# Peptides against a protein of PDB entry 5CWW: the designs that were tried, part 81

Target 1, 194 residues: chain A of PDB entry 5CWW
Amino acid sequence: VPKLQGPFDFDLNPEDEQDDEVELKDIYVIGEKPRVADLMRGEEEELEMMKEDQHNGLSLNIICLLSTSGQVKICLDIDGVEAQWLPPRSKNKRLFAPPPEPPSLLTFQTFDTLKPAEVTPDGWPMFSEDATSPYSFYVTHPAGITYISLTPWVFRLESELQSDSEAGTEFRIDLLAKGQGSERDRIFTQTRTQ

## One batch from the design tools (peptide; made by RFdiffusion4, then SolubleMPNN)

Design b2_p20_8_s4 (from b2_p20_8, 8 letters changed)
Fold by OpenDDE base, seed 3:
Structure b2_p20_8_s4 (fold): chain B 194 residues (1-194), chain A 20 residues (1-20)
Amino acid sequence: as target 1 above (194 residues)
Amino acid sequence: SLKEYRPDLEKLKQKLLSLL
């Protein structure tokens, strides 16, 4: 049986987020790009296709969290959270292993997809994938649909993670941190016909 | 405009640098 993981510790959570009010409604996970070393165990043909796909994905898992209010939190899995299985029910070893430290997620960015007037108690925002890009997705709510893309920063971060050169890394990371975050565009708004 | 929340930039920078 799969083990439910959590709670998660959010590293660099914004100070203005009242943790007590964030009801999570949906989760969207973007899996890490397979490592070249793992590809070397496969057929040479898969290695050639990955070289031609100029859109090198991120070597870290990305976890997107969606609240009832339509707030999206983009988190990086810095610890490499793996799927855990419940140990088989062996009767006797209540080894009080200290509770494993909760996995840490790095909060990269948080943003609203709904205006305060669009937030409703019965509103249920949901994620949906973009079939054209693994790093783009939609937030659907009765008030409207918002397109989100991580492409403005994800490829720049990956280029630093794969860089063998320390020269200028600090400067490029400073520019990434200060630069444009995720793209957010409201593609549809439901007009309330009065 | 819709709100955007960013972490502390220096802390974010240090965390990102620690991954490299």
Scores: peptide ipSAE 0.552, ipTM 0.940, DockQ to the pose 0.787
Fold by OpenDDE base, seed 4:
Structure b2_p20_8_s4 (fold): chain B 194 residues (1-194), chain A 20 residues (1-20)
Amino acid sequence: as target 1 above (194 residues)
Amino acid sequence: SLKEYRPDLEKLKQKLLSLL
C-alpha cells in the first residue's frame, strides 16, 4: 500500500504567510526527470530518448499548492520524496523510530492568481496541465484563468544541479534567486455579466 | 498588481546552494 506522504514541512515560507490560515484545494506535482542511472537498464533507444528529455527537466520534484483564495505556492522537494510504501505489518514492535521528520519542501515562490475582489467563498480554483510544457500549467477559477510557467528559473537551476564545476555557481544562483520567479499571466478574465 | 511573496533572498540562496 502506498504510504500517504505528508504532512510536509515548508521551509522558507514567507513570514507574512499564515500557512495555518491557507486552505489548500489542489496540488500539482511536476516529477523530477528520470535519473540516467535508472534509465541505463532500459533499451538503448529508450536511453537515448530519455537523455534528450534529461536536458529538459529538473532533477527535483516540484510541488505546486493551490489555496481556496487562488494563491499558488511553488515548492521544491529537497528531501527527494520517493514513493514510500507502508512497511509490511511485521508483528515485531520495531521500536517506534521517531516518526521520520516530515519531508521538507523549499518554498521557492508564492503568488496570488486572484484579486481580493475575485475571491469568493464558493470559488474553487484548480490546476490544469499545459500539454506543451511540463513546467507550465494553468490555474482555473470562475473569475479567470492564469497561465503559470516555471521555465524562467527551472532550467537555470537544473544547469547548476548538473554542473561539474563550482566556478561561478554562487554567482549564478545569486542571479537566479534575485531574478524573476515564475511567469504569471492572466489569460482570461470572466466579465461579470451585470 | 497581484501579490507575490518571496522568501528571504539570502536564505533562499543558501538553501539552493546547499542542493549543489
Scores: peptide ipSAE 0.560, ipTM 0.942, DockQ to the pose 0.774
Fold by OpenDDE base, seed 2:
Structure b2_p20_8_s4 (fold): chain B 194 residues (1-194), chain A 20 residues (1-20)
Amino acid sequence: as target 1 above (194 residues)
Amino acid sequence: SLKEYRPDLEKLKQKLLSLL
């Protein structure tokens, strides 16, 4: 049985966020690009096909969090949070395993998908995948649908993670940090039939 | 416009650089 992961520690969470009021409703995980070394156990032909697709992903897991208010947090898994399984109920629970340190997530960006007037107490925003891109998804709510894409920054970050040269890295990371974050587009708005 | 919240840019930059 998979172990529920969390709580997460959010590194670089915005100071102005009232963390105490953020009720999470959904999580969307974009898994890291498979490491070539882990794939080397496969047939050489499958490796080549996967290499072409591999150039198009981030070497870090991305964790997207969605609140009741339609706020999205985009987080990077910097610690390499692996899927934890519930240990088999063997009687020797070492009672004294220190509580695992909460995994740290780097908050890259936070944004609203709903206007304050669209937020309802019974509103239930949800993530849904985009079949055309692993780095794009939708937030669905009764008030509307918002398209989100991480493509403006993900591929640039991956380029730096794979760079063998330190030359200009600081400058490119500075541009990435200051640059346009995730794309956000409201593709549908439910007209209130008054 | 819908709000966007960004971390401290210099802190973000330093954290990203630490991953490299």
Scores: peptide ipSAE 0.560, ipTM 0.942, DockQ to the pose 0.769
Fold by OpenDDE base, seed 5:
Structure b2_p20_8_s4 (fold): chain B 194 residues (1-194), chain A 20 residues (1-20)
Amino acid sequence: as target 1 above (194 residues)
Amino acid sequence: SLKEYRPDLEKLKQKLLSLL
């Protein structure tokens, strides 16, 4: 039986976000770029296709959270959350090691996809994938559809994670942190026919 | 305009640097 993981602790949550007010409705996970060692276990044909795609992923999992209000939170999995299974019922009461600290997620960016007037009690925002890019997706709501892309920062972050050179790293990370976050574009708005 | 919320820049920078 898989272990239920969570709640997650959010590192660097915005001070203005009262966690108590955020009702989560959907989660979208962008898995880390597969390790070369994990690719070597696949069929040779998948290895060649993935070599071309391998240049285009982040070495960290990205967790996207969506609220009822259409707020999206983009988090980085800094702890490397792995799927945990319930330990087999070994009858030996080994002294429960202190429960492992809950996994932490680093909040990179939070943004709204809906205007306050578009938020409805019966509205249910949902994620949907973009078949053309693993780092792009949509938020669908009865009021409209918003396109989101992480590409403005993901590849720059990956370049730093893979860099063997400390030279200029602090400057490039400063530029990344100050730069544009995720792209957000409302591609469709439902006109209420009064 | 739709709101955007960002963490404290220096804290974010420090956390990102700690991943490297």
Scores: peptide ipSAE 0.557, ipTM 0.941, DockQ to the pose 0.780

## One batch from the design tools (peptide; made by RFdiffusion4, then SolubleMPNN)

Design b2_p21_1_s1 (from b2_p21_1, 9 letters changed)
Fold by OpenDDE base, seed 5:
Structure b2_p21_1_s1 (fold): chain B 194 residues (1-194), chain A 21 residues (1-21)
Amino acid sequence: as target 1 above (194 residues)
Amino acid sequence: SSRTKELAKKLAELVKRRKAE
């Protein structure tokens, strides 16, 4: 039986966001690029297709959260949360194992997809995938559709994670943290014909 | 911002950890 994981702790959540104020409506997970070692266990044919996709992937899971207000939160799984299964009913559950620390997600970026005037109490924004890129997606709402791409920073972060050189890493990470440069474009706006 | 500095720090720590692995 799969273990229910959560609640997750959000590290570096914006100070102005009280946890009670953000009602989540949808979650979009971008799985990490398979490790080469894990790819080697798969069929050789899958390995070749993944090699082309592998050059542009992030070796971290990305968790995107969407609120009723159209706020998107981009979180990184820095701890590598794996699917946990309920331990078999072995009688010897050590009663005193400290409760596992709740998994933490690193809040990388938060941004809005809706204007305040577009937010409705009955609004139900949803994620939808972009078939052309695993790191791009859409937020759909009755008021409009927003395209989001994480590609601009994903590549840079992965480059740092894979680099053997420490030279300039701190500087580039500082720039990454300051810029956070997810692409966000409103591609459709529903005109309320009053 | 203080948050940006902390984010940079955490990302740097992540990079260091991954390189040590």
Scores: peptide ipSAE 0.579, ipTM 0.939, DockQ to the pose 0.798
Fold by OpenDDE base, seed 3:
Structure b2_p21_1_s1 (fold): chain B 194 residues (1-194), chain A 21 residues (1-21)
Amino acid sequence: as target 1 above (194 residues)
Amino acid sequence: SSRTKELAKKLAELVKRRKAE
């Protein structure tokens, strides 16, 4: 039986966000792609297959969180959280090991998909996948649909993670942290028929 | 911002760790 994981600690959560104020409605998980270095340790045949597949993925899990207000939070799993299974019901009262430190997620970016006037108490925003890209998705709400793409910064971050040189890394990471670069585009807005 | 600087620091540490592996 799968073990329920959590609660998660959010590293670098915005100071203005009280945990009690953000009601989550949906979660979208983008699984990590294998590292190029790990692929090079495999059989030569696997190396040839990987050269053909433009693996434009990130070697980190991405956790996207969606609130009732249409706020999207992009989090990075920097520790590599793995799926856990419940131990078999062994009769031995194993002494309650201190609860392991809760896993942490790094809050990379937070942004809104709705205007304040579009937020309604009965509104229910949801994630939906983009079949054309694993790092793009939609947020659907009665007020409208927003397209989101993580591809611009995902590519840059993965490039740094896979680079053999330290030259310029600090500068490029600083630019990444400042600009982030997620694309956000409202592709549909529901017109209130007066 | 202080948050941006800390984010950059954490990302840099991650990159450094991955290169050492």
Scores: peptide ipSAE 0.577, ipTM 0.938, DockQ to the pose 0.808
Fold by OpenDDE base, seed 1:
Structure b2_p21_1_s1 (fold): chain B 194 residues (1-194), chain A 21 residues (1-21)
Amino acid sequence: as target 1 above (194 residues)
Amino acid sequence: SSRTKELAKKLAELVKRRKAE
Protein backbone atom coordinates (compact mmCIF):
# COMPACT_ATOMS: atom_id res chain seq x y z
CA VAL B 1 0.00 0.00 0.00
CA PRO B 2 1.45 3.38 -0.94
CA LYS B 3 2.25 5.59 2.03
CA LEU B 4 0.85 9.07 1.97
CA GLN B 5 3.79 11.44 1.93
CA GLY B 6 3.92 14.88 3.48
CA PRO B 7 3.82 17.43 4.85
CA PHE B 8 6.96 18.77 3.22
CA ASP B 9 9.21 21.42 4.61
CA PHE B 10 10.09 24.19 2.21
CA ASP B 11 13.62 25.46 2.25
CA LEU B 12 14.12 29.08 1.25
CA ASN B 13 10.47 29.93 1.23
CA PRO B 14 10.00 33.62 0.46
CA GLU B 15 10.36 35.60 3.69
CA ASP B 16 7.08 37.40 3.12
CA GLU B 17 5.07 34.22 2.80
CA GLN B 18 3.30 33.22 5.93
CA ASP B 19 2.78 29.48 5.66
CA ASP B 20 -0.82 29.89 6.78
CA GLU B 21 -1.74 32.32 4.02
CA VAL B 22 -0.96 30.21 0.98
CA GLU B 23 -3.87 28.07 -0.11
CA LEU B 24 -2.77 25.59 -2.72
CA LYS B 25 -5.10 24.80 -5.61
CA ASP B 26 -2.96 22.50 -7.69
CA ILE B 27 0.30 20.57 -7.75
CA TYR B 28 2.26 19.68 -10.87
CA VAL B 29 5.13 17.19 -10.64
CA ILE B 30 7.81 16.82 -13.26
CA GLY B 31 9.46 13.51 -12.56
CA GLU B 32 13.20 13.14 -12.75
CA LYS B 33 14.75 11.45 -15.71
CA PRO B 34 16.64 8.37 -14.68
CA ARG B 35 20.37 8.76 -14.43
CA VAL B 36 22.48 6.92 -16.96
CA ALA B 37 23.90 4.80 -14.17
CA ASP B 38 20.43 3.72 -13.11
CA LEU B 39 19.49 2.94 -16.70
CA MET B 40 22.52 0.73 -17.17
CA ARG B 41 20.85 -1.77 -14.87
CA GLY B 42 17.98 -2.13 -17.30
CA GLU B 43 17.66 -3.88 -20.65
CA GLU B 44 20.06 -2.53 -23.32
CA GLU B 45 17.26 -1.70 -25.76
CA GLU B 46 15.55 0.68 -23.37
CA LEU B 47 18.93 2.26 -22.71
CA GLU B 48 19.47 3.28 -26.33
CA MET B 49 16.10 4.98 -26.58
CA MET B 50 16.69 6.89 -23.37
CA LYS B 51 20.23 8.00 -24.26
CA GLU B 52 18.91 10.52 -26.74
CA ASP B 53 16.51 11.87 -24.15
CA GLN B 54 19.06 11.96 -21.33
CA HIS B 55 20.46 15.27 -22.46
CA ASN B 56 17.07 16.90 -22.27
CA GLY B 57 16.01 16.24 -18.70
CA LEU B 58 16.77 16.98 -15.08
CA SER B 59 17.91 14.27 -12.68
CA LEU B 60 15.74 15.82 -9.97
CA ASN B 61 12.03 15.86 -9.38
CA ILE B 62 10.44 19.27 -9.78
CA ILE B 63 7.35 20.07 -7.75
CA CYS B 64 5.30 23.02 -8.90
CA LEU B 65 2.76 24.47 -6.51
CA LEU B 66 -0.09 26.75 -7.53
CA SER B 67 -1.95 28.94 -5.08
CA THR B 68 -5.46 30.36 -5.28
CA SER B 69 -3.90 33.72 -6.08
CA GLY B 70 -2.11 32.31 -9.12
CA GLN B 71 1.29 32.19 -7.47
CA VAL B 72 3.55 29.48 -8.80
CA LYS B 73 6.25 28.01 -6.62
CA ILE B 74 8.93 25.92 -8.31
CA CYS B 75 10.51 23.47 -5.88
CA LEU B 76 13.32 20.99 -6.31
CA ASP B 77 13.35 17.62 -4.62
CA ILE B 78 16.93 17.68 -3.39
CA ASP B 79 16.50 14.77 -0.99
CA GLY B 80 15.22 12.40 -3.63
CA VAL B 81 11.79 11.59 -2.27
CA GLU B 82 11.02 8.07 -3.30
CA ALA B 83 7.69 6.36 -3.29
CA GLN B 84 7.30 4.90 0.15
CA TRP B 85 5.36 1.77 0.82
CA LEU B 86 3.89 0.86 4.15
CA PRO B 87 6.23 -1.63 5.75
CA PRO B 88 4.78 -5.09 5.89
CA ARG B 89 3.14 -5.62 9.28
CA SER B 90 6.05 -7.50 10.71
CA LYS B 91 5.02 -8.56 14.26
CA ASN B 92 8.23 -7.35 15.77
CA LYS B 93 7.46 -4.07 17.49
CA ARG B 94 10.64 -2.53 16.27
CA LEU B 95 10.92 0.56 18.39
CA PHE B 96 9.23 3.27 16.37
CA ALA B 97 12.24 5.01 15.01
CA PRO B 98 11.41 8.65 15.43
CA PRO B 99 9.57 9.61 12.30
CA PRO B 100 12.24 10.67 9.85
CA GLU B 101 12.44 14.40 9.47
CA PRO B 102 9.97 15.41 6.82
CA PRO B 103 11.61 15.67 3.43
CA SER B 104 12.53 19.16 2.38
CA LEU B 105 11.84 20.80 -0.93
CA LEU B 106 14.12 23.56 -2.10
CA THR B 107 12.16 26.58 -3.27
CA PHE B 108 13.93 27.56 -6.45
CA GLN B 109 11.59 30.23 -7.76
CA THR B 110 8.30 31.91 -6.94
CA PHE B 111 6.31 34.12 -9.31
CA ASP B 112 2.79 35.28 -10.03
CA THR B 113 0.72 34.42 -13.09
CA LEU B 114 -2.12 36.80 -12.29
CA LYS B 115 -2.25 40.51 -11.77
CA PRO B 116 -3.68 41.63 -8.45
CA ALA B 117 -6.85 42.82 -10.19
CA GLU B 118 -7.35 39.39 -11.75
CA VAL B 119 -7.30 37.52 -8.44
CA THR B 120 -10.78 36.51 -7.36
CA PRO B 121 -11.95 34.60 -4.28
CA ASP B 122 -13.61 31.98 -6.46
CA GLY B 123 -10.73 31.73 -8.89
CA TRP B 124 -9.53 28.26 -9.81
CA PRO B 125 -6.08 28.34 -11.37
CA MET B 126 -4.98 24.96 -12.72
CA PHE B 127 -1.88 23.41 -14.19
CA SER B 128 -1.98 21.78 -17.58
CA GLU B 129 0.82 20.01 -19.35
CA ASP B 130 2.50 21.01 -22.57
CA ALA B 131 2.44 17.92 -24.75
CA THR B 132 5.48 19.17 -26.66
CA SER B 133 7.82 19.63 -23.69
CA PRO B 134 8.08 17.91 -20.31
CA TYR B 135 9.50 21.05 -18.72
CA SER B 136 6.87 23.43 -20.02
CA PHE B 137 3.31 23.83 -18.83
CA TYR B 138 0.38 26.20 -18.62
CA VAL B 139 -1.44 27.87 -15.79
CA THR B 140 -5.07 28.32 -16.74
CA HIS B 141 -7.38 30.73 -14.98
CA PRO B 142 -10.66 32.39 -15.96
CA ALA B 143 -8.70 35.61 -16.42
CA GLY B 144 -6.16 34.10 -18.78
CA ILE B 145 -3.61 31.45 -19.67
CA THR B 146 0.09 31.70 -18.85
CA TYR B 147 2.76 29.63 -20.53
CA ILE B 148 5.67 28.61 -18.32
CA SER B 149 8.91 26.99 -19.41
CA LEU B 150 11.62 25.75 -17.08
CA THR B 151 13.87 24.66 -19.93
CA PRO B 152 16.34 27.57 -19.75
CA TRP B 153 17.62 26.76 -16.27
CA VAL B 154 16.84 23.03 -16.22
CA PHE B 155 19.38 22.43 -18.95
CA ARG B 156 22.04 24.45 -17.17
CA LEU B 157 21.41 22.83 -13.81
CA GLU B 158 21.54 19.35 -15.28
CA SER B 159 24.78 20.23 -17.01
CA GLU B 160 26.28 21.03 -13.61
CA LEU B 161 24.86 17.88 -12.03
CA GLN B 162 26.39 15.74 -14.77
CA SER B 163 29.69 17.56 -15.12
CA ASP B 164 32.90 15.78 -14.18
CA SER B 165 34.72 19.02 -13.56
CA GLU B 166 34.24 21.31 -10.61
CA ALA B 167 35.89 24.16 -12.48
CA GLY B 168 33.54 27.09 -12.69
CA THR B 169 30.65 25.21 -11.10
CA GLU B 170 30.28 27.63 -8.23
CA PHE B 171 30.21 30.58 -10.58
CA ARG B 172 27.62 29.03 -12.88
CA ILE B 173 25.46 28.00 -9.95
CA ASP B 174 25.59 31.56 -8.67
CA LEU B 175 24.35 32.73 -12.05
CA LEU B 176 21.55 30.17 -11.96
CA ALA B 177 20.47 31.29 -8.52
CA LYS B 178 20.45 34.93 -9.59
CA GLY B 179 18.77 34.48 -12.96
CA GLN B 180 16.35 31.60 -12.31
CA GLY B 181 15.43 32.09 -16.02
CA SER B 182 12.00 30.47 -16.21
CA GLU B 183 10.00 31.76 -19.13
CA ARG B 184 6.60 33.18 -18.29
CA ASP B 185 4.32 34.46 -21.02
CA ARG B 186 0.65 35.36 -20.86
CA ILE B 187 -0.67 33.81 -24.07
CA PHE B 188 -4.33 34.60 -23.52
CA THR B 189 -6.20 37.21 -21.54
CA GLN B 190 -9.94 37.11 -21.11
CA THR B 191 -11.35 40.50 -21.98
CA ARG B 192 -13.97 41.46 -19.45
CA THR B 193 -16.91 42.62 -21.44
CA GLN B 194 -17.77 45.66 -19.43
CA SER A 1 20.09 38.88 -1.74
CA SER A 2 20.75 36.65 1.26
CA ARG A 3 18.21 34.23 -0.14
CA THR A 4 19.99 34.09 -3.47
CA LYS A 5 23.27 33.31 -1.76
CA GLU A 6 21.68 30.57 0.28
CA LEU A 7 20.01 29.14 -2.81
CA ALA A 8 23.35 29.09 -4.59
CA LYS A 9 24.92 27.38 -1.61
CA LYS A 10 22.26 24.68 -1.48
CA LEU A 11 22.49 24.08 -5.21
CA ALA A 12 26.26 23.84 -4.98
CA GLU A 13 25.95 21.33 -2.16
CA LEU A 14 23.54 19.33 -4.27
CA VAL A 15 25.97 19.29 -7.17
CA LYS A 16 28.80 18.18 -4.91
CA ARG A 17 26.69 15.43 -3.42
CA ARG A 18 25.66 14.13 -6.83
CA LYS A 19 29.23 14.08 -8.03
CA ALA A 20 30.26 12.09 -5.00
CA GLU A 21 27.72 9.38 -5.78
Scores: peptide ipSAE 0.576, ipTM 0.938, DockQ to the pose 0.811
Fold by OpenDDE base, seed 2:
Structure b2_p21_1_s1 (fold): chain B 194 residues (1-194), chain A 21 residues (1-21)
Amino acid sequence: as target 1 above (194 residues)
Amino acid sequence: SSRTKELAKKLAELVKRRKAE
């Protein structure tokens, strides 16, 4: 039986956001791509084909959270939260493992997809996938549809994670942290029929 | 911002950890 995971601690949550004020409506998870080193245990031929594709993914899980207000939080799973299974009910002494530290998610970016005037109490924004890219998705709301792409920073972050050189890493990471360059485009707006 | 600096620090730590594995 799978173990229920959570609650998650959000590291670097915006200081002004009281956790109690954010009502989550949807979650979108982008699973990590396996590391080349972990794939090397497989057949060499599949490895070459995957090497080309491996440059196109992040070796971290990304968790996107969507609030009722249309706020999106992009979180990184730094600790590598793995699926946990309930231990078999073996009668053996539950070594009270210290309560596992709640898994921490690193809040990378937060942004809005709705204007304040578009937010309604009964509005239900939802995530939907983009078939063309695993790192792009849509936020749909009665007021409109917003396209989001994480590609501008995902590939840069992955390059740092896989780089053998430490030269310039600190500088580039600083730029990533400052820029947080997710693309966000409103592709459809519902015209209020007067 | 202070948050940005902390984010950069956390990301840098992540990169360092991954390179040490």
Scores: peptide ipSAE 0.578, ipTM 0.939, DockQ to the pose 0.806

Design b2_p21_1_s2 (from b2_p21_1, 8 letters changed)
Fold by OpenDDE base, seed 5:
Structure b2_p21_1_s2 (fold): chain B 194 residues (1-194), chain A 21 residues (1-21)
Amino acid sequence: as target 1 above (194 residues)
Amino acid sequence: SSRTEQLAKKLAALVERRKAE
């Protein structure tokens, strides 16, 4: 049985977000591309095919959260949260390990997909995947559909994570922090026939 | 903003940690 994990602490959560006001409706997880070191544990032939895919991915899990209001929160799993399974019933050794520190997610970016006038109490925004890119997705709502792409900053961040050079890293990281660069485009708006 | 600076620091720390692994 999978272990239920959480709650997660959100590092650098926007100050204006009262935890009590954000009702989450959906979660979209973009799994990390395996590191070359992790691939080395697999069969060598699978390694070569996966290497080509690795160059285009992020070596971090991305957790996207969607609220009832259409707010999207992009979080990075910087701690490397692994799936945990409940220990088999027989080993009653409750190792009183101190409760592990709750895993933290780094809030990278928060943005809205709906205008205030489009938010409805019965509205149910949902994530849907983009089959053309693992780092792009859609938010669907009765009011409209928004395309989101993380590709612009994902590539840059992964380049820093894989780079052996420290030259210019500080500057490039500063640019990432200032302008996260996620694409957000409303591709469809439902016209209320008044 | 203070948040932006903190984000930059955390990302930089992440990069350094990954390079050390």
Scores: peptide ipSAE 0.600, ipTM 0.942, DockQ to the pose 0.788
Fold by OpenDDE base, seed 1:
Structure b2_p21_1_s2 (fold): chain B 194 residues (1-194), chain A 21 residues (1-21)
Amino acid sequence: as target 1 above (194 residues)
Amino acid sequence: SSRTEQLAKKLAALVERRKAE
C-alpha cells in the first residue's frame, strides 16, 4: 500500500509566508531525469539514447506549487523523496523509530503570475504542461495565461551537479541563488469586455 | 539577502553531496 507522503517542510520559505495562510490549488511535479550511474545498469542501447536526453534534464525532482492568488513556488527535492510503501505488517515490534523527520523541500523561487487586481476569491489557477519542453509550463487563470520556463537555471544547476570540477562552483552557485532566472511571460490576458 | 546566502549554501551542499556519491 502506498504511504501518503507529507506534509512537507518548506526550507527557505519567504519570511512573510505563513504556510497556513497559503491555500494551494494545484501541484505540478517535474520528475528527475535518471542519473547516468543508474542508467548504466540498463541495456546498453537504452543507455545511449538516454545519454543524449540526460544533458537536457535535472537530476532532481522539481515540485511547483500554485496558490489561489496565482503565486508559484518552485521547490527542489534535495532529499530525493521516493515513493514509500507501508512496510508489511510483520508482527515484529520494531522499536518505533522516531518518525522520520518530514521530508524537506528547498524553496528555490517564488513569484506571482497575477496582478493584485486580477486575484479573485473564486479564481482557480491551474498548471498545464508544455508538450514541447519538460521544464516549461503554463499557469491558466480566468484573467490570463502565463508561460513559465525553468530552462534558464535548470541547465546551469545540472551542470554543477554533474561537474567534476570544483573550480568556480561556489561562484556559479551564488549566481544561481541571486538570479534564479525562470522565464515568466503573460501570453494572454482576458480583456474584460465591459 | 540572508535568504539568498542560505540558498547558495544549501545548493552548494547539494552539489558537494552529489559529487561524493
Scores: peptide ipSAE 0.601, ipTM 0.942, DockQ to the pose 0.809
Fold by OpenDDE base, seed 2:
Structure b2_p21_1_s2 (fold): chain B 194 residues (1-194), chain A 21 residues (1-21)
Amino acid sequence: as target 1 above (194 residues)
Amino acid sequence: SSRTEQLAKKLAALVERRKAE
């Protein structure tokens, strides 16, 4: 029987956010792409096709969270949340290992897609995929549609994860942490006919 | 910011871990 996972702990959640203040409306998951090293175990022909796709992928799951206010949180699954199964009822009271620490997600970035005046109590923001890119998506709301792309930093982060050299890694990671580099573009705004 | 520094540290640790695997 699959084990229910969660709740997740959010590492580096914005300090100003009380857990009770953020009502989540939607979740968008971008699954990890296999690492090149894992692909090398397969047939050479599959490797060539996947190499083209791998250059554009992240070897981490990304969890995007959307609040009622249109706030987006981009979280990284650093621990690699895998499907867990309920331990077989073995009769031996193995001392319940302390409940495994809830899986943690690293909050990479938080940003708003709505202006304060656009936020409504009955608002229903939702994620929608971009068919052209696995690392791009839309946030739809009655007030407007926002395009989001994670591509800029995803590529850079994956480059660091796959790099054989430590030279300059610290500097580049610092830049990633400071800039975070997600693209955000309001592609449609509903004009309230006043 | 303190958060940015912590984020950088955690990302760096991730990179190091992946390189060691």
Scores: peptide ipSAE 0.602, ipTM 0.942, DockQ to the pose 0.815
Fold by OpenDDE base, seed 3:
Structure b2_p21_1_s2 (fold): chain B 194 residues (1-194), chain A 21 residues (1-21)
Amino acid sequence: as target 1 above (194 residues)
Amino acid sequence: SSRTEQLAKKLAALVERRKAE
């Protein structure tokens, strides 16, 4: 039986977000891809094929959170939280182990998919996958559909994580933190019939 | 912003940790 994990602590939440006000409606998880260093143990031919695939995935799990207001929060799993299974019910669980510190997620970016006038109390935004890319997805709401792509910054961040050179790393990381660079396009808007 | 600077610092620390492994 899978062990329920959480609650998670969110590092660097926006200052304006009161924790009590954000109701989550959906979660979208993008699993980590293996690092190039882990592939070096395999056949050289597989390494060359992965270098040519321009879509090098991130060696971190990405957790996307969607609120009732259509706010998307992009979080990075820096600590590498793994799926845990419930141990078989052995009788002698030490009752007094301090609860393990909850794992932390790093809040990378937060943005809205709905205009304030489109937010409704009965609105249920949902994530849906893009079959063409693991780092692209849609947010659907009765008011409209928004396309989101993480590919621009995912590629840059992974390049820094795999780089053996320290030259210019600080500067490029500063640019990532300032710009993030997620793509966001409203592809459909529902016309209100007056 | 102070948040941006903190984010940059945390990302830099992650990169350094991965290079040391």
Scores: peptide ipSAE 0.599, ipTM 0.942, DockQ to the pose 0.801

Design b2_p21_2_s2
Fold by OpenDDE base, seed 3:
Structure b2_p21_2_s2 (fold): chain B 194 residues (1-194), chain A 21 residues (1-21)
Amino acid sequence: as target 1 above (194 residues)
Amino acid sequence: SEEEKRKAALEALKKALAKLR
């Protein structure tokens, strides 16, 4: 199990033996929506930006993993959930907080951005942000550029996270599971003129 | 299947949320 030595120890769930062979090249993190209560003590500018974006973001961190082959894995950070429901830790307790336990990641979706014939040993796929949406991004590779959007499911998931009622939760989760995942579109393909 | 994996992940999330309530 390759332990990604980052600020987050990812215990990647050992169950899929096939995932151990995936060499990661890049990571893209979409941070959780800041809590209004935490922002009330913060800069007014961040509150205004959050009010203007009509689409309230997800209350969980999203971690996107990109392999050498152009495989994208979209993961949800469960530890972000714990942080959301716990009252804001007073600033003084940060000094003695045990090192954060490695975040438990849940894989929401896995998909490829490259065709098998486009995968090259020297290919270096990379993430880049979409300046127009916090939940959209690009995967750039020498073979082409793929646009990805999480908007088809993110807002529905957020609605479930904010639901006070357990009634219908199973049904809504089933709809999220069966529904369309992330949008993906190849916006550019490099034509090798031989 | 991809759907089954996604469902399992979402169910795990639901269980985690329920423990926090």
Scores: peptide ipSAE 0.388, ipTM 0.879, DockQ to the pose 0.065
Fold by OpenDDE base, seed 1:
Structure b2_p21_2_s2 (fold): chain B 194 residues (1-194), chain A 21 residues (1-21)
Amino acid sequence: as target 1 above (194 residues)
Amino acid sequence: SEEEKRKAALEALKKALAKLR
């Protein structure tokens, strides 16, 4: 059953409350890799194919936010963590489950896809998926198209999330923090024909 | 810095994970 993702009530962390002035235009969600247990209800052949793919995804939902100015914010959904480690709440308690608390988002990276001179009041940046990669996407704006890939860090982060060893965690986190963030490449720029 | 913010986010994530274990 496809989980309908959203609506996300963004209680932006109070540290992100300073960005309350940023008008959001689009949201792009990269869902967490499916749990093996949820996949086990499918055909065995689909299960084997998905086991190979299980090594290729993040266990957290990624929420990408796009502003009118072409600013992208890459956020990690902490509530996905609760969903992973808590035993599946028996379906019968869903009727009395308190409304889902707004997702707690952690900002991993913020960057601009537009130059200041390219920002226009009528500009409408939008996300679009990359059909070839679940962790890559495009930001399309009248001024140009920017390719974005999360692959430089998502797999390393997943490795850290799956690590049972607390030893070296601080070091690995430091490496993730200092490491290259998302790949960003302007693949097309609209030439203003004067 | 962006690095410091990222580090803080990752540390918060790890703390959240540790509470669930």
Scores: peptide ipSAE 0.389, ipTM 0.879, DockQ to the pose 0.066
Fold by OpenDDE base, seed 2:
Structure b2_p21_2_s2 (fold): chain B 194 residues (1-194), chain A 21 residues (1-21)
Amino acid sequence: as target 1 above (194 residues)
Amino acid sequence: SEEEKRKAALEALKKALAKLR
């Protein structure tokens, strides 16, 4: 299994050997929601505002990868999960923490933002943020702009991550797998003046 | 399929979570 020698250990399903040839052009990171415990050090008013926001975020980092061909890969950072359950290692243990192992990424979804005819050797797809939502972003390319939103699944995934009961987990995971993935909308297409 | 890949990823996540519980 070719380990992507990138800074990320992809648990690439060995069946995705074809993805090894994907040249990455850009990376977009959606950070995990702040932990309540870290917020408890703030003023109560800041805590209330953040509690409203906390219901609206994933406790995992999301890593979006963009290829030169306009392929987007949405990945979940498992190391973020480990960090949630590890009691805050006292500041002193961070000094002796082995170099952070490259994050273990799970691929949630892969999709294209460009049509085959829009892919060019000199193409430069890039991510850009959506100021209105932390879980929405754009892929910009000379051929067009695609809006992407993770909201169709991110909150359901968070609900599962916060579930105290293993009961029904398999069913809920199956629903997440079968459910709607990321929203994609081509908001602009450059008309090639033939 | 994309669904199968997603399921595999989510199952892996579930296993990771179970180890943390």
Scores: peptide ipSAE 0.389, ipTM 0.879, DockQ to the pose 0.065
Fold by OpenDDE base, seed 5:
Structure b2_p21_2_s2 (fold): chain B 194 residues (1-194), chain A 21 residues (1-21)
Amino acid sequence: as target 1 above (194 residues)
Amino acid sequence: SEEEKRKAALEALKKALAKLR
């Protein structure tokens, strides 16, 4: 699991500053779809597999944050957008680049995977991958397992990011905002035999 | 609302992208 080490600056709206001290326990990163230039460095077989998958990925990194209470926050990495359009930094210019600013994360969605009664002080929610989809994962907790999928919105967002037309952008953004967020399904619940 | 927060995030993303185009 690539541990993103560093303080994330959340450009949280000042109204969300009242969100109680959310103790983060785990981070799950969904990397951006590989750029054509990165694909050209792979083996031909990896290139063919990735070309089929390239049509089905977001050009932004997604950062999922998990709290002790089982709250999931889905964030988009905006700094990844800047990195895509920056000319490939020649290996030598990295030495004099100012320290990378902490990634700016935009919150797309926040939701709970546990009921308040299921939250325990010793409970430790964790992310786990879904081997069948890069945009699906699980949250495991002693109380149960929740399946999460970002597929309801991720492809529509990518379509908007790739659109060169400003026409209808406001409408499409409004649809993304009002639309169904991430799929969430409790696939297992541990019944405490009292 | 959650919708308003999501909309604000998407608008911020759009503005960031527009600066790069």
Scores: peptide ipSAE 0.384, ipTM 0.878, DockQ to the pose 0.065

